# Peptides against a protein of PDB entry 4HTP, part 61

Target 1, 231 residues: chain A of PDB entry 4HTP
Amino acid sequence: SQTVASHVPFADLCSTLERIQKSKGRAEKIRHFREFLDSWRKFHDALHKNHKDVTDSFYPAMRLILPQLERERMAYGIKETMLAKLYIELLNLPRDGKDALKLLNYRTPTGTHGDAGDFAMIAYFVLKPRCLQKGSLTIQQVNDLLDSIASNNSAKRKDLIKKSLLQLITQSSALEQKWLIRMIIKDLKLGVSQQTIFSVFHNDAAELHNVTTDLEKVCRQLHDPSVGLSD

## One batch from the design tools (peptide; aimed at target 1 V8 A46)

Design b2_p28_1_s2 (made by RFdiffusion4, then SolubleMPNN; from b2_p28_1, 11 letters changed)
Fold by OpenDDE base, seed 2:
Structure b2_p28_1_s2 (fold): chain B 231 residues (1-231), chain A 28 residues (1-28)
Amino acid sequence: as target 1 above (231 residues)
Amino acid sequence: SEEEERIKKLEEEGEKKRAEWEAALASL
């Protein structure tokens, strides 16, 4: 079945997240999220105009925006040190070189940007001059690859984990990889609370999530912002 | 400022990315 997530470029989500992060005011942060959500809902309505009772929802995007609330997908088993080593290998960085050392020692304040402890930002600056300018992945494809990583981690298939990571990396821009890293590590640093994201999505979203702890159910049941929990 | 110019560029790039898949909506 066709989903909205199969049509929405991951690059747009990452661009939206970047704009949210860079915005100083709460109102601006909310605006950027709302615009993305509204476009998603509009696309959903058009895509499913002739179909009733679809299971498609904002969940594929929401689980990437609120990765700390993920309950369906198991642990990735990926840490910053693994990603650092992978990037050094993939980019053929000299092991004793400045960029390799930045990735390995990401916690040490050696950079001019104050990015100490933020591996995703360190990776971004290393990747920016070296990777594709435009990614090709949809939100659906990103989730499929992340599902593969989690499944293979559970199965202890390290080679297949590496394969899926390589697909994510080679098909993504530096900006997209920055956000992918943050999604995997489960810390987006958006500067907006979970409560704010839920409140923009639907007035009853926080309540339903508190009761169910099921992010997919929240997205499906409260897909229409005009239809409440009691309706 | 340099930061304002960076933000402006991000907005322009973001609008372009949004328009790419929203254009596909017209074909549905």
Scores: peptide ipSAE 0.307, ipTM 0.849, DockQ to the pose 0.130
OpenDDE base, seeds 1, 3, 4, 5: peptide ipSAE 0.274, 0.291, 0.011, 0.300; ipTM 0.822, 0.839, 0.332, 0.846

Design b2_p28_1_s3 (made by RFdiffusion4, then SolubleMPNN; from b2_p28_1, 9 letters changed)
Fold by OpenDDE base, seed 4:
Structure b2_p28_1_s3 (fold): chain B 231 residues (1-231), chain A 28 residues (1-28)
Amino acid sequence: as target 1 above (231 residues)
Amino acid sequence: SEEEEKIKELEKKGEELEKKWKEMLESL
């Protein structure tokens, strides 16, 4: 069946996340998230106008926005050091070069921007002059690739993990890769709490999540902001 | 101000996104 996630570009989610991150105030951050969510719901309603009882929900996006709450997908087994080595290989960076050293020494402050410890930001600056300006992946495709990584990690299929990572990297802009890295590492640094995200999504979302710990169930049952848990 | 210009840029990007999704929906 068609899903909203199969149509929504991953770039659009990343642009929204970037806007949220760049916003100073809580209210502004909330506005950008709400705009994305409202657009998603409108798209859902239109896409499924003639279909009742669809299982489609905001879950494909929500699990990327709140990756620490992921329970369906197993561990990726990916760390910053692995990504650093992968980027050095893929970008053919000189091993002793400035950019390779930045990626490997991501914990050490090497520049004026204070990006020490934020591997995703360091990667972004390395990738920006080298990567596509616009990615081609949908949210569904990103989730499929992440599912593949998790599954192959569980199965100890390292080569297949690398293959899926390559697909993610080669089809993504530097900005998209920055956010993808943060999703994999499970630290988006949005400057808004989980509770804030839930409160914007639905008034009952935090409560339902606290009881069920099931993010998909939260997104599905509380898809309509006007329909509460008691209804 | 630089902050006002930044806000306007972010708003413009939001409007562009909404327009894009509307066009995408209309194309289905």
Scores: peptide ipSAE 0.405, ipTM 0.823, DockQ to the pose 0.071
OpenDDE base, seeds 1, 2, 3, 5: peptide ipSAE 0.398, 0.386, 0.382, 0.396; ipTM 0.825, 0.830, 0.819, 0.816

Design b2_p28_1_s4 (made by RFdiffusion4, then SolubleMPNN; from b2_p28_1, 12 letters changed)
Fold by OpenDDE base, seed 3:
Structure b2_p28_1_s4 (fold): chain B 231 residues (1-231), chain A 28 residues (1-28)
Amino acid sequence: as target 1 above (231 residues)
Amino acid sequence: SHMEEQIKALEEKGEALTKAWEEALASL
């Protein structure tokens, strides 16, 4: 079935997240999130104009924005050290080279940029001169690949995990990979709370999530910001 | 073939929808 997520580039979500992160004030962060959400809802209405009962919702994006609330997919089994080794292999980085050492020792301050301890930022700087300028993945494709990783981790199929990771990496820009890493590690560092994200999405979202702990249900039932839980 | 025409129509529809999203996002 046609979904909004199947047509929305992952790059556009990443650009929104980057704008949110760079914004200093809560109000500006909220604005950037609201703009993306409003675009999503507008596109949903256009895509589903002739369809009344659709299950499509903001869930495919929301689960990437709030990855710590993911309950549908199992654990990825991926840590920073695994990603570091994968990038060294994939990019054919000299093992004793500066970039390989930065990835492996991402917690050690190596310079003035204050990026120590943020693996995604370290990876971004290594990837920037080596990766595509624009990725080709949709939000749906990213979720499908992440689902594959989680499923194959549960099944202990390491080769298939690597295959899906390679697809993500080779089809993503450095910026998209920065955010993808943060989604996998489940720490986006947006500087805005979960409660704020819910409040912008729908006034009843936090309440419904507190009761159900089901992010898909929250996104589906509260798709229309004008229709409340009591309606 | 009928199948090739259907595939082409689906691809064209998909491209049009992707462009519509990009335009919608750029307009905000």
Scores: peptide ipSAE 0.215, ipTM 0.664, DockQ to the pose 0.095
OpenDDE base, seeds 1, 2, 4, 5: peptide ipSAE 0.027, 0.036, 0.034, 0.069; ipTM 0.554, 0.607, 0.537, 0.538; seeds 1, 5 fail the geometry check

Design b2_p28_2 (made by RFdiffusion4)
Pose (drawn by RFdiffusion4):
Structure b2_p28_2 (pose): chain A 221 residues (1-106, 117-231), chain P 28 residues (1-28)
Amino acid sequence: SQTVASHVPFADLCSTLERIQKSKGRAEKIRHFREFLDSWRKFHDALHKNHKDVTDSFYPAMRLILPQLERERMAYGIKETMLAKLYIELLNLPRDGKDALKLLNYGDFAMIAYFVLKPRCLQKGSLTIQQVNDLLDSIASNNSAKRKDLIKKSLLQLITQSSALEQKWLIRMIIKDLKLGVSQQTIFSVFHNDAAELHNVTTDLEKVCRQLHDPSVGLSD
Amino acid sequence: EEEEEEEEEEEEEELREFWEELIEEAEE
C-alpha cells in the first residue's frame, strides 16, 4: 500500500531537474539524475524491506521526468494563455503592472512565471511527488469530464502550495517539455540498460519502471 | 561562478543528508 513517492518532496525532484537543466555537459546532467535515481532505489529497499508482491516503482517520478511519454493521464487542457490569467487573478496583479504585462505579452512560459513568483510569499513547498501526481490526475479527469471549474481548483491547490521553482517545473510537466538538454534515450539508458528496448515494445512507462526496477536484472530474466 | 558551485555542493550535501535520514527512519 505504501509508495516511495509519498515520502519524497516534489521540491527534491524539482531541484534535481533544475541542476540538470543548468548543467552544461552531458556527464553532469547524468550525474544529477543518477543521484536522485540511486537514492530512490535505496529508499525503495528500506521502505519495502520485508514486503511481498510490491508494485511500487520509479514510475511516479519517471512520468514527470519524461512527461511526453505520459499515456495513463489524458490531456490536461491547459494553455499557457490561461495560466497567465490564473496568475494575474491569483496574485492580484494590476493589468497595467509590469508582472501582469510579462505574463500577458508572452526562455519559455515556465521561466516567465518563475521570475514573477520568485520574489513572492512562499519560498518552501510542501507537496510530495505522490500528491503532485494525485492532483495532476484530478486535472486530467476533470478535463475529460469537461469541468473547467474543478480544473481551476486543483491547479490552484498545486500552485499555492508550491515554491516558484516547483511551479516552474510543474508548468513544464503540464506542457510536456522539460528542456533538460539530455535525451530520452540517455535517460532510459541511465535508468536501465534494457529500458529503451522495453519502452519500444510496450509504449508503457509504468511497465518499464516496474519490470526493470532492478538494474542488475535484465529483460532476459 | 565559484559561489554558484559552492551553493550547488551545499544543496547536494543537504539532499544526501535528507536521504540518509529518511532511509534510517524506514529501517527502524

Design b2_p28_2_s1 (made by RFdiffusion4, then SolubleMPNN; from b2_p28_2, 10 letters changed)
Fold by OpenDDE base, seed 1:
Order: sequence, then C-alpha cells, then structure tokens
Structure b2_p28_2_s1 (fold): chain B 231 residues (1-231), chain A 28 residues (1-28)
Amino acid sequence: as target 1 above (231 residues)
Amino acid sequence: SEAEEEEERKELEELRKRWEEKIAEAEK
C-alpha cells in the first residue's frame, strides 16, 4: 500500500526542521510546522482519494519529530561516541586530526558557535565539506533503516547495525545527518515544546497522547483536524 | 545575512513547489 512517507523525501522534513530551529519566534516555528503538516495532509487526501479507511497517517514523520515519544522501536543502542568513531572510520579522518578530535571531544566548548555539547552540530560541520549535497532517502526508508538498527541492536548484531548506519549516512546530506543524529539521540532542539507540536497537529492530540501514550494512534485517530475525539 | 535569507527563501519555494507537484500528480 502506498504511504505519504514513501513519497516524501527525508530532506524535506529536515529542511523544515532546520527552519523551525532557526526561527526565533514561536509563531514562526509553528508556521513552518503547520505548512509541512498541511502539505502532508493535502497529499494524503490526493494519494488516497479512491481509498477509504487507510491506516496511513502522519505517524512516520511525527515519530521522527518527537523521537522521545517513540514506543514501537526498541532502543538503538547508539551513543555519540559510537557515531564519532563511525564517522572517523567512514570519512577516513586522522585519529589525531582536528576533525576527529572535535567529534570525540564534542562536549568541550570549542569555537565561537556555542555548539558545545551538541554532537549533531559538530558532526554537521565536519560532514558539510565531505558529504552529498542532497540525500536520496524517503521518510519511509529512514524509518525502515531505523527499525533495522533497533531490531539488530536487540539481537546484538553489531555488524548489521553498522551496515544500516552506513546506508543512512552514505545516502544523506550533512544537514540530513545532523537531524538524523538528533533523532537517534532523541533531542531535536527545535525550540518548541511537545505540547506546541501536538496543539498544531490537532486540538485533542495532547489529551489523546496523555491517555494512550501511543503516537501512532494519535496520528491515525486525529488525522483530520476537523474531526475531534468525540466525533 | 541577506544572502543566507535569500537562499532559505529559495529552498522554501522549492519545497512548496515539490509539494504542489506531488499533490497534482496524485490527483491525476
């Protein structure tokens, strides 16, 4: 079955998240999220015009936007130190080189950008001159790879975890990798609360999530912003 | 910078266009 997520580039989600992060005001942050969501819903309606009762929803995107609420996937077992070592290996960075040391010592305040402690930002600057300008992954493909990582972590298949990570990295831009890292670490630093995201998604979303703790259920049941929980 | 703002505007316009094209294709 066709899903919206299978047609939406991961890059488009990342660019939206980047705009949200860079926006100073709450209203502007909300505007960028709302625009993406509205586009998603419009495309959903078009894609499923002839198919009633589809299970497709915003969930594939929402679980990446609110990764701390992920309950379907098991833990990735990935830390910043693992990613640092992976990047050093993948990019063939000298171990005693400036970039390798930046990745390994990401917690130490270095430079004027205030990126201390944000591994994703440090990684971004290392990756920017070395990675593809545009990625090729859809939101669905990213989720499939993340599912694979979680499953293989549970199964203690370190080699397969590395394989899936390499697929993510090699098919993603530096910007996409920045956001992917933040999704894996479960800290997007958007500057908007979970409550704000839910409120923009649907008026009843926060309430339904508080009761069910099921993000997919929230996205499916409240897919239509005009249809409430009581309807 | 003004150049960065212009680039961001262009990227946003391109994103909007991709959505419009995707929706239009699905409506066919």
Scores: peptide ipSAE 0.648, ipTM 0.935, DockQ to the pose 0.910
OpenDDE base, seeds 2, 3, 4, 5: peptide ipSAE 0.643, 0.644, 0.640, 0.643; ipTM 0.933, 0.934, 0.932, 0.933

Design b2_p28_2_s2 (made by RFdiffusion4, then SolubleMPNN; from b2_p28_2, 10 letters changed)
Fold by OpenDDE base, seed 4:
Structure b2_p28_2_s2 (fold): chain B 231 residues (1-231), chain A 28 residues (1-28)
Amino acid sequence: as target 1 above (231 residues)
Amino acid sequence: DEEEERKREEEEEELRKRWEKKIAEAEA
């Protein structure tokens, strides 16, 4: 079955997240999220115009926007140090070189950008001159690869984890990788609260999530912003 | 930075156009 997520480039989500992060005001942050959500819902309606009982929802995007609420996918087993080593290997960075040291010592302020402790930002600057300008992955493909990583982590298949990570990395721009890293680490640093995201999504979203702790259920049941929990 | 703001606005408009095109194609 076709999903909205199979048609939406991961780059478009990342661009939206970047705008949200860069926006100073709460209202502007909310606007960017709302516009993406509204576009998603409109496309959903068009895509599924002949199918009333679809399970497709905003869940594929929501689980990337609120990765700390992920309950379906098990732990990735990936930390910044692992990613640093992977990038050093993949990019063939000299181990004693400036870029390798930046990745390994990401907690130490070395640069003018004040990005100390933000591995994703450090990685971004290392990747920007070395990676594709535009990625090729859809939101669905990203989720499929993340599912693979989590499954293989549970199965202790390190080689397959590396394979999926390499696929993510090689098919993503520097900006997409910045956000992907933040999704994996489960800290997007958007500057908006979980409550704000839920409130924009649906008035009853926070309540339903508090009861069920099921993000997919929240997205499915509250897909229509005009239909409440009591309807 | 005015240049960065302009670039962000251009990217926002292009994203909007991509959505509009995608929706139109699905409606057709």
Scores: peptide ipSAE 0.613, ipTM 0.919, DockQ to the pose 0.916
OpenDDE base, seeds 1, 2, 3, 5: peptide ipSAE 0.609, 0.608, 0.612, 0.612; ipTM 0.916, 0.916, 0.917, 0.918

Design b2_p28_2_s3 (made by RFdiffusion4, then SolubleMPNN; from b2_p28_2, 9 letters changed)
Fold by OpenDDE base, seed 5:
Structure b2_p28_2_s3 (fold): chain B 231 residues (1-231), chain A 28 residues (1-28)
Amino acid sequence: as target 1 above (231 residues)
Amino acid sequence: SEEEREEEEKELEELRRRWEEKIAEAEA
């Protein structure tokens, strides 16, 4: 079935997340998230105008924005060290070179950007001069690839995990990869709380999530901001 | 910088345009 996520570029989500992260004030962060959400809902209504019973919701985006609340897909089994090695291989970086060492020793202060401990930022700067300027993946495609990674991790198929990761990487800009890494590691560093995200999404979202712990259910049941939990 | 702000604003405008076009296409 047709979904909003199949039409929304992953780059557009990443651009929004980047804007949220760069915003200093809570109000500005909220504004950027709200604008994206409102656009999503408007497009949903247009896309599904002839279909009254759809399961489509904000869930494909929400599960990437709040990856720590993911319950549908299993663990990726991916850590920063694995990604570092993958990038070194993919980019053919000399192992004793500056960039390879930055990736491997991402926790050590390099004195340049104060990004010590943030692997995604380290990776971004290494990737920026080497990667595509614009990615080609939709939010749906990103989720499909992440599902593949989780499934193959459960099946202990390391080769297939690598294949899916390579597909993600080769079809993504440096900025998109920064955010993808943060989604995989489950730390977006947006500067807004989970409670704030839920409050913007729907007034009853936090309550429903606290009871169900089901992010998809929250997104589906509270898709309409005007319809409450008790309705 | 001012240039960075202008670029960010341009990116935001393009994002908004893409949404508007996408919605319009779905409504048609």
Scores: peptide ipSAE 0.654, ipTM 0.937, DockQ to the pose 0.902
OpenDDE base, seeds 1, 2, 3, 4: peptide ipSAE 0.653, 0.651, 0.653, 0.650; ipTM 0.936, 0.935, 0.936, 0.936

Design b2_p28_2_s4 (made by RFdiffusion4, then SolubleMPNN; from b2_p28_2, 10 letters changed)
Fold by OpenDDE base, seed 5:
Structure b2_p28_2_s4 (fold): chain B 231 residues (1-231), chain A 28 residues (1-28)
Amino acid sequence: as target 1 above (231 residues)
Amino acid sequence: EEEERRKEEEELEKLRERFEKLIAEAEA
């Protein structure tokens, strides 16, 4: 079945997140999120114009924007140290080289960017001069790969986890990888609260989430901003 | 800073165009 997420490039979500992060002030951040959301909803309506009772919603994007609220997918079992080692291997970085040390010691200030403690930003700068390919993944494909990682983590299949990670990495730009890392680590650093994201999505979203703790249910039930929780 | 803003607006416009294309394709 067709979903909005199967058509929207992951790069477009990442670009939106980047705009939100760089924006100064709540109003501008909200504007960028709202624009993406409105476009998503318009496309949803067009895509499903002749279909009744679709389960498609903003959930595939929302679960990446608010990864700390993920309940469907189990833990990835991935930390910064694992990613650092993976990148060193993948990029064939000298172990005692500058870039390898930056990744391994990401908490220690080593550069002028002031990115100490933010592994994703450190990784971005290491990746930027090395990633020449444009990302090719859709939001659906990213979620599928993340599902695979979580499933294989539960099954203790480390080799398959690595395989899925490599697929994500090799099909993503440096910018996309920055955001992907933040999604996996569950800290996007957008500068807006969860409450703000929910309020923009739907007036009743925060309330419904507080009761159900089910992000998919929130996205599905409150897909239409004009239809309230009590309707 | 002005150049960065210009680039940002251009990227935003491209995003809008991509969604418009997707919508048009879905409606065809």
Scores: peptide ipSAE 0.424, ipTM 0.859, DockQ to the pose 0.915
OpenDDE base, seeds 1, 2, 3, 4: peptide ipSAE 0.424, 0.292, 0.399, 0.414; ipTM 0.858, 0.708, 0.848, 0.856; seed 2 fails the geometry check

Design b2_p28_3 (made by RFdiffusion4)
Pose (drawn by RFdiffusion4):
Structure b2_p28_3 (pose): chain A 221 residues (1-106, 117-231), chain P 28 residues (1-28)
Amino acid sequence: SQTVASHVPFADLCSTLERIQKSKGRAEKIRHFREFLDSWRKFHDALHKNHKDVTDSFYPAMRLILPQLERERMAYGIKETMLAKLYIELLNLPRDGKDALKLLNYGDFAMIAYFVLKPRCLQKGSLTIQQVNDLLDSIASNNSAKRKDLIKKSLLQLITQSSALEQKWLIRMIIKDLKLGVSQQTIFSVFHNDAAELHNVTTDLEKVCRQLHDPSVGLSD
Amino acid sequence: EEEEEEEEREEELEEYWEELVEEREENE
């Protein structure tokens, strides 16, 4: 019943992605990712120490790291133009004001929102990766159910409980373009030697994370 | 007794996760 994702602050995933994007070289980008992946695996063993048929895996984090491969969630129905309106309303931005104009006259949108949010209010987030995933699930379901009001509410919960950095990375997760500077093939190869292959056949991110959870146990076994 | 053991266990896991985070921060 328990999950590694319920114990990991979304902020730690975001800080990892930030350092990855900031790194100039491939080796350094891989290092930052590998450290988070390795810690996730160590904590998985400690958490599920004496458990039986465990289905928990790196999937809750991997689906955010490779969001373009997201298949389980339907489309979010979220445009950068409406996030601008959501922030102007939420932050009580005067439309003649400098910050409102930056959002309206839209180095992607996530960075603009980052610069707007950085000097403001909340500096430390509170959400876990699991809670972020649960809320993204509500947003995708409410898009399918044509409930734009419930989408606004769920997105408001995500935004108001998160730091500027988490929001920058959450926006990129929703748009599905992280701009990390490291390829999907590279990310899969760091996770598991066989991961790129398993994903080719299955097109199933959760299956790959679960089946190839152990790096020393291959597809052949 | 069972509730105390569960609470102690949850605290150990929180501490263990924090140690892992500190290790990653020391690499910087």

Design b2_p28_3_s1 (made by RFdiffusion4, then SolubleMPNN; from b2_p28_3, 14 letters changed)
Fold by OpenDDE base, seed 5:
Structure b2_p28_3_s1 (fold): chain B 231 residues (1-231), chain A 28 residues (1-28)
Amino acid sequence: as target 1 above (231 residues)
Amino acid sequence: SAAEEERKREEELKKFLEELRKEREAKL
């Protein structure tokens, strides 16, 4: 069955996240998230026209926006050092070169950008001149690849983990990879609280999540912003 | 045919998604 996530480019989510991060005020951050969410809901209504009993929801996007609340997917087993080594290999960077050293020593200030300690930003600048301008992955495809990584980590299949990571990397722009890294590390640095994200999604979302700790259930039950828990 | 109808629907949905994107971008 078709889902909204199977049609929405991952680039659209990343563009929204980038806008949220760059916005200084809370109100502006909220606006960008709300606009993305409203577009998602409108597309859902169009996609599922004449189909009332669907399980499709905002969950595929929400689990990427709030990755620290993930409960369905097992641990990735991926750290910054592993990603650094992978990028050095994939991009054929000289090990003693400036860019390789930046990735490996991401916590040490090596440049003028003040991005020390943020591996995703360091990676972004290394990737920007070397990768695709526009990615080709949908949100569904990103989640499928992340599921594969988690499953193969549990099974200790390192080669298959690498294969899935390579698919993510080779089909993503530098900007998309910046956000993908942050999703894997589970720190988006959006400058808005979890409570704010839930409040924009639905007035009862925070309460339902506190009781159930099930993000998918929250997204399904509160898909319609006009229908509350008490209704 | 059912296949042709599905292709047409997919094209309409892609156009709809593009329009939603344009509307969002216009608000920036």
Scores: peptide ipSAE 0.289, ipTM 0.807, DockQ to the pose 0.910
OpenDDE base, seeds 1, 2, 3, 4: peptide ipSAE 0.273, 0.254, 0.224, 0.178; ipTM 0.795, 0.782, 0.761, 0.720; seed 4 fails the geometry check

Design b2_p28_3_s2 (made by RFdiffusion4, then SolubleMPNN; from b2_p28_3, 10 letters changed)
Fold by OpenDDE base, seed 5:
Structure b2_p28_3_s2 (fold): chain B 231 residues (1-231), chain A 28 residues (1-28)
Amino acid sequence: as target 1 above (231 residues)
Amino acid sequence: MEEEEEEKREEELKKFLEELRKEREEKL
């Protein structure tokens, strides 16, 4: 069945997250998230115009925005050190070169940008001159690849994990890869709380999540902002 | 006929998604 996530480019989500991160004020951060969400709901209505009782919801995007609340996927088993080694191999970086050392020693403040300890930002600057300007992945395809990584980690299939990671990397811009890394590590650094994200999504979202701990149920039951828990 | 109608619908949906994107970009 067709989903909103199968049509929305992952680049659109990453651009929204980038705008939220760059915004200084809470109100401006909220505005960018609300505009993305409203567009998603409008597209949902258009996509499903002749279909009643669809299970499609904002869940595919929400689980990437709030990755610390993920309960469906098992652990990825991916750390910064693994990603560093993968990028060095993939980009054919000299092992003793400046960029390889930046990735491996990401905790050491060697850069002019003050990005010490933020592996995703260090990776972004290494990738920017070396990768495509525009990615080709949808939100659905990103989730499918992340599901594959989690499943193969549970099965201890390191070669298949590498294959899925290579698909994510080779089909993504530097900006998209920055956000992918943050989603995998489960730290987006948006400057807004979980409570704020839920409050913008639906007034009852925080309460329903506190009871169910099921992000998909929250997104499905509270898909319509005008329909509350008591209705 | 069904495949052509489905393809046409997909094109219309892609255009609609692009319009929604432009509306967000114009507000920036």
Scores: peptide ipSAE 0.338, ipTM 0.809, DockQ to the pose 0.971
OpenDDE base, seeds 1, 2, 3, 4: peptide ipSAE 0.093, 0.115, 0.109, 0.180; ipTM 0.644, 0.664, 0.669, 0.694; seeds 3, 4 fail the geometry check

Design b2_p28_3_s3 (made by RFdiffusion4, then SolubleMPNN; from b2_p28_3, 16 letters changed)
Fold by OpenDDE base, seed 5:
Structure b2_p28_3_s3 (fold): chain B 231 residues (1-231), chain A 28 residues (1-28)
Amino acid sequence: as target 1 above (231 residues)
Amino acid sequence: SAAAAEAAREEELQRFLQELREEREAKL
């Protein structure tokens, strides 16, 4: 079935997240998130104009924005060290070269940017001159690949995990990969609280999530901001 | 045809998605 996530480029989410991160004030961060959400809802209405009672919701995006609340897919089994090794291999970086060492020693300050401990930022600068300028993945495709990784991790199929990771990497810009890494590691560093994200999404979202711990249910039941939990 | 109508609808949706993106960018 057609979903909003199958149409929205992953790049659109990443650009929004980038704007949120770069914004200094809470109000500005909220504005960027609200604008993305409003656009999503408008597109939903257009996409489903002839179909009532669809199950499509903001969930595909929300689970990437709040990855620490993910309960549907199992653990990825991916750490920074695995990603570092993968990038060294994929990019054919010299093992003793500057960029390989930056990735492997991401916790130690080695560069001028002061991004020690943030693997995603270290990776971004290594990837920027080497990757595509524009990615081609939709939000749905990203989630499908992440589902594949989690499933294959459970099945201990390392070869298939690598295959899905390579597909993500080769079809993503450096900026998209920065955010993808943060989603996998489950630390977006947006500077805005979970409570704020829920409050912007719907007034009753935090309450419903506290009771159900089901992010998909929250997104589906509270899809319309004008319809409350008690309605 | 139904196929042509669906193709036209998809094109319209893509244009609308682009319009929404441009509106967000204009507010920056």
Scores: peptide ipSAE 0.584, ipTM 0.929, DockQ to the pose 0.919
OpenDDE base, seeds 1, 2, 3, 4: peptide ipSAE 0.034, 0.024, 0.061, 0.000; ipTM 0.607, 0.586, 0.645, 0.276

Design b2_p28_3_s4 (made by RFdiffusion4, then SolubleMPNN; from b2_p28_3, 13 letters changed)
Fold by OpenDDE base, seed 1:
Structure b2_p28_3_s4 (fold): chain B 231 residues (1-231), chain A 28 residues (1-28)
Amino acid sequence: as target 1 above (231 residues)
Amino acid sequence: MEKEKEEEEKKKLEEFLEELRREREELL
């Protein structure tokens, strides 16, 4: 069956996350998240207008927005140093060159952007002149590739992990890769709390998550903002 | 005929998604 996530470009989520990060005020950050969520719910209603009892929900997006709460997918086994080496190889960067050294020594201030310790931002500036302007992946495809990475990490199949990472990288813009890196590392740096994200999604979301620790169950049971836990 | 109808409905949903994306951008 078709899902909302199979139609929504990953670029649209990344653009929303970028707007949230750039916003200074809590109210503005909440507005950008709410607008994305409302559009998702409207599309869900249109896609499923003739179908009852669908299992489709906001879960495919929510698990990327709150990656630290992931419980279905196993660990990726990916760190910044592995990604740095992969980018140096893929982009054919000189090993002693400025860009390769920025990626490998991402914790050291490089004097340009004050983003020392933020590997995703350093990667963004290296990728910007070298990558696609617009990616082609949907949210569903991103999740499928991330599932493949986690499964192959558990099976210790390093070659297949590299294959899935290369597919993600070659089909994504520099901005999309910035956010993808943060999703893999499980630190989005949005400037809003987990509690705020849950409160905007549904009034009972934080409570249900505290009891179940199941993000998919939260998204499915509380899909309708007008239907509470007691209903 | 069924495949053509399915493709037409897919196109309508894609157009609707693009409209929703545009609305989000205008509110910024």
Scores: peptide ipSAE 0.030, ipTM 0.540, DockQ to the pose 0.960
OpenDDE base, seeds 2, 3, 4, 5: peptide ipSAE 0.000, 0.024, 0.025, 0.000; ipTM 0.249, 0.509, 0.509, 0.276; seed 5 fails the geometry check

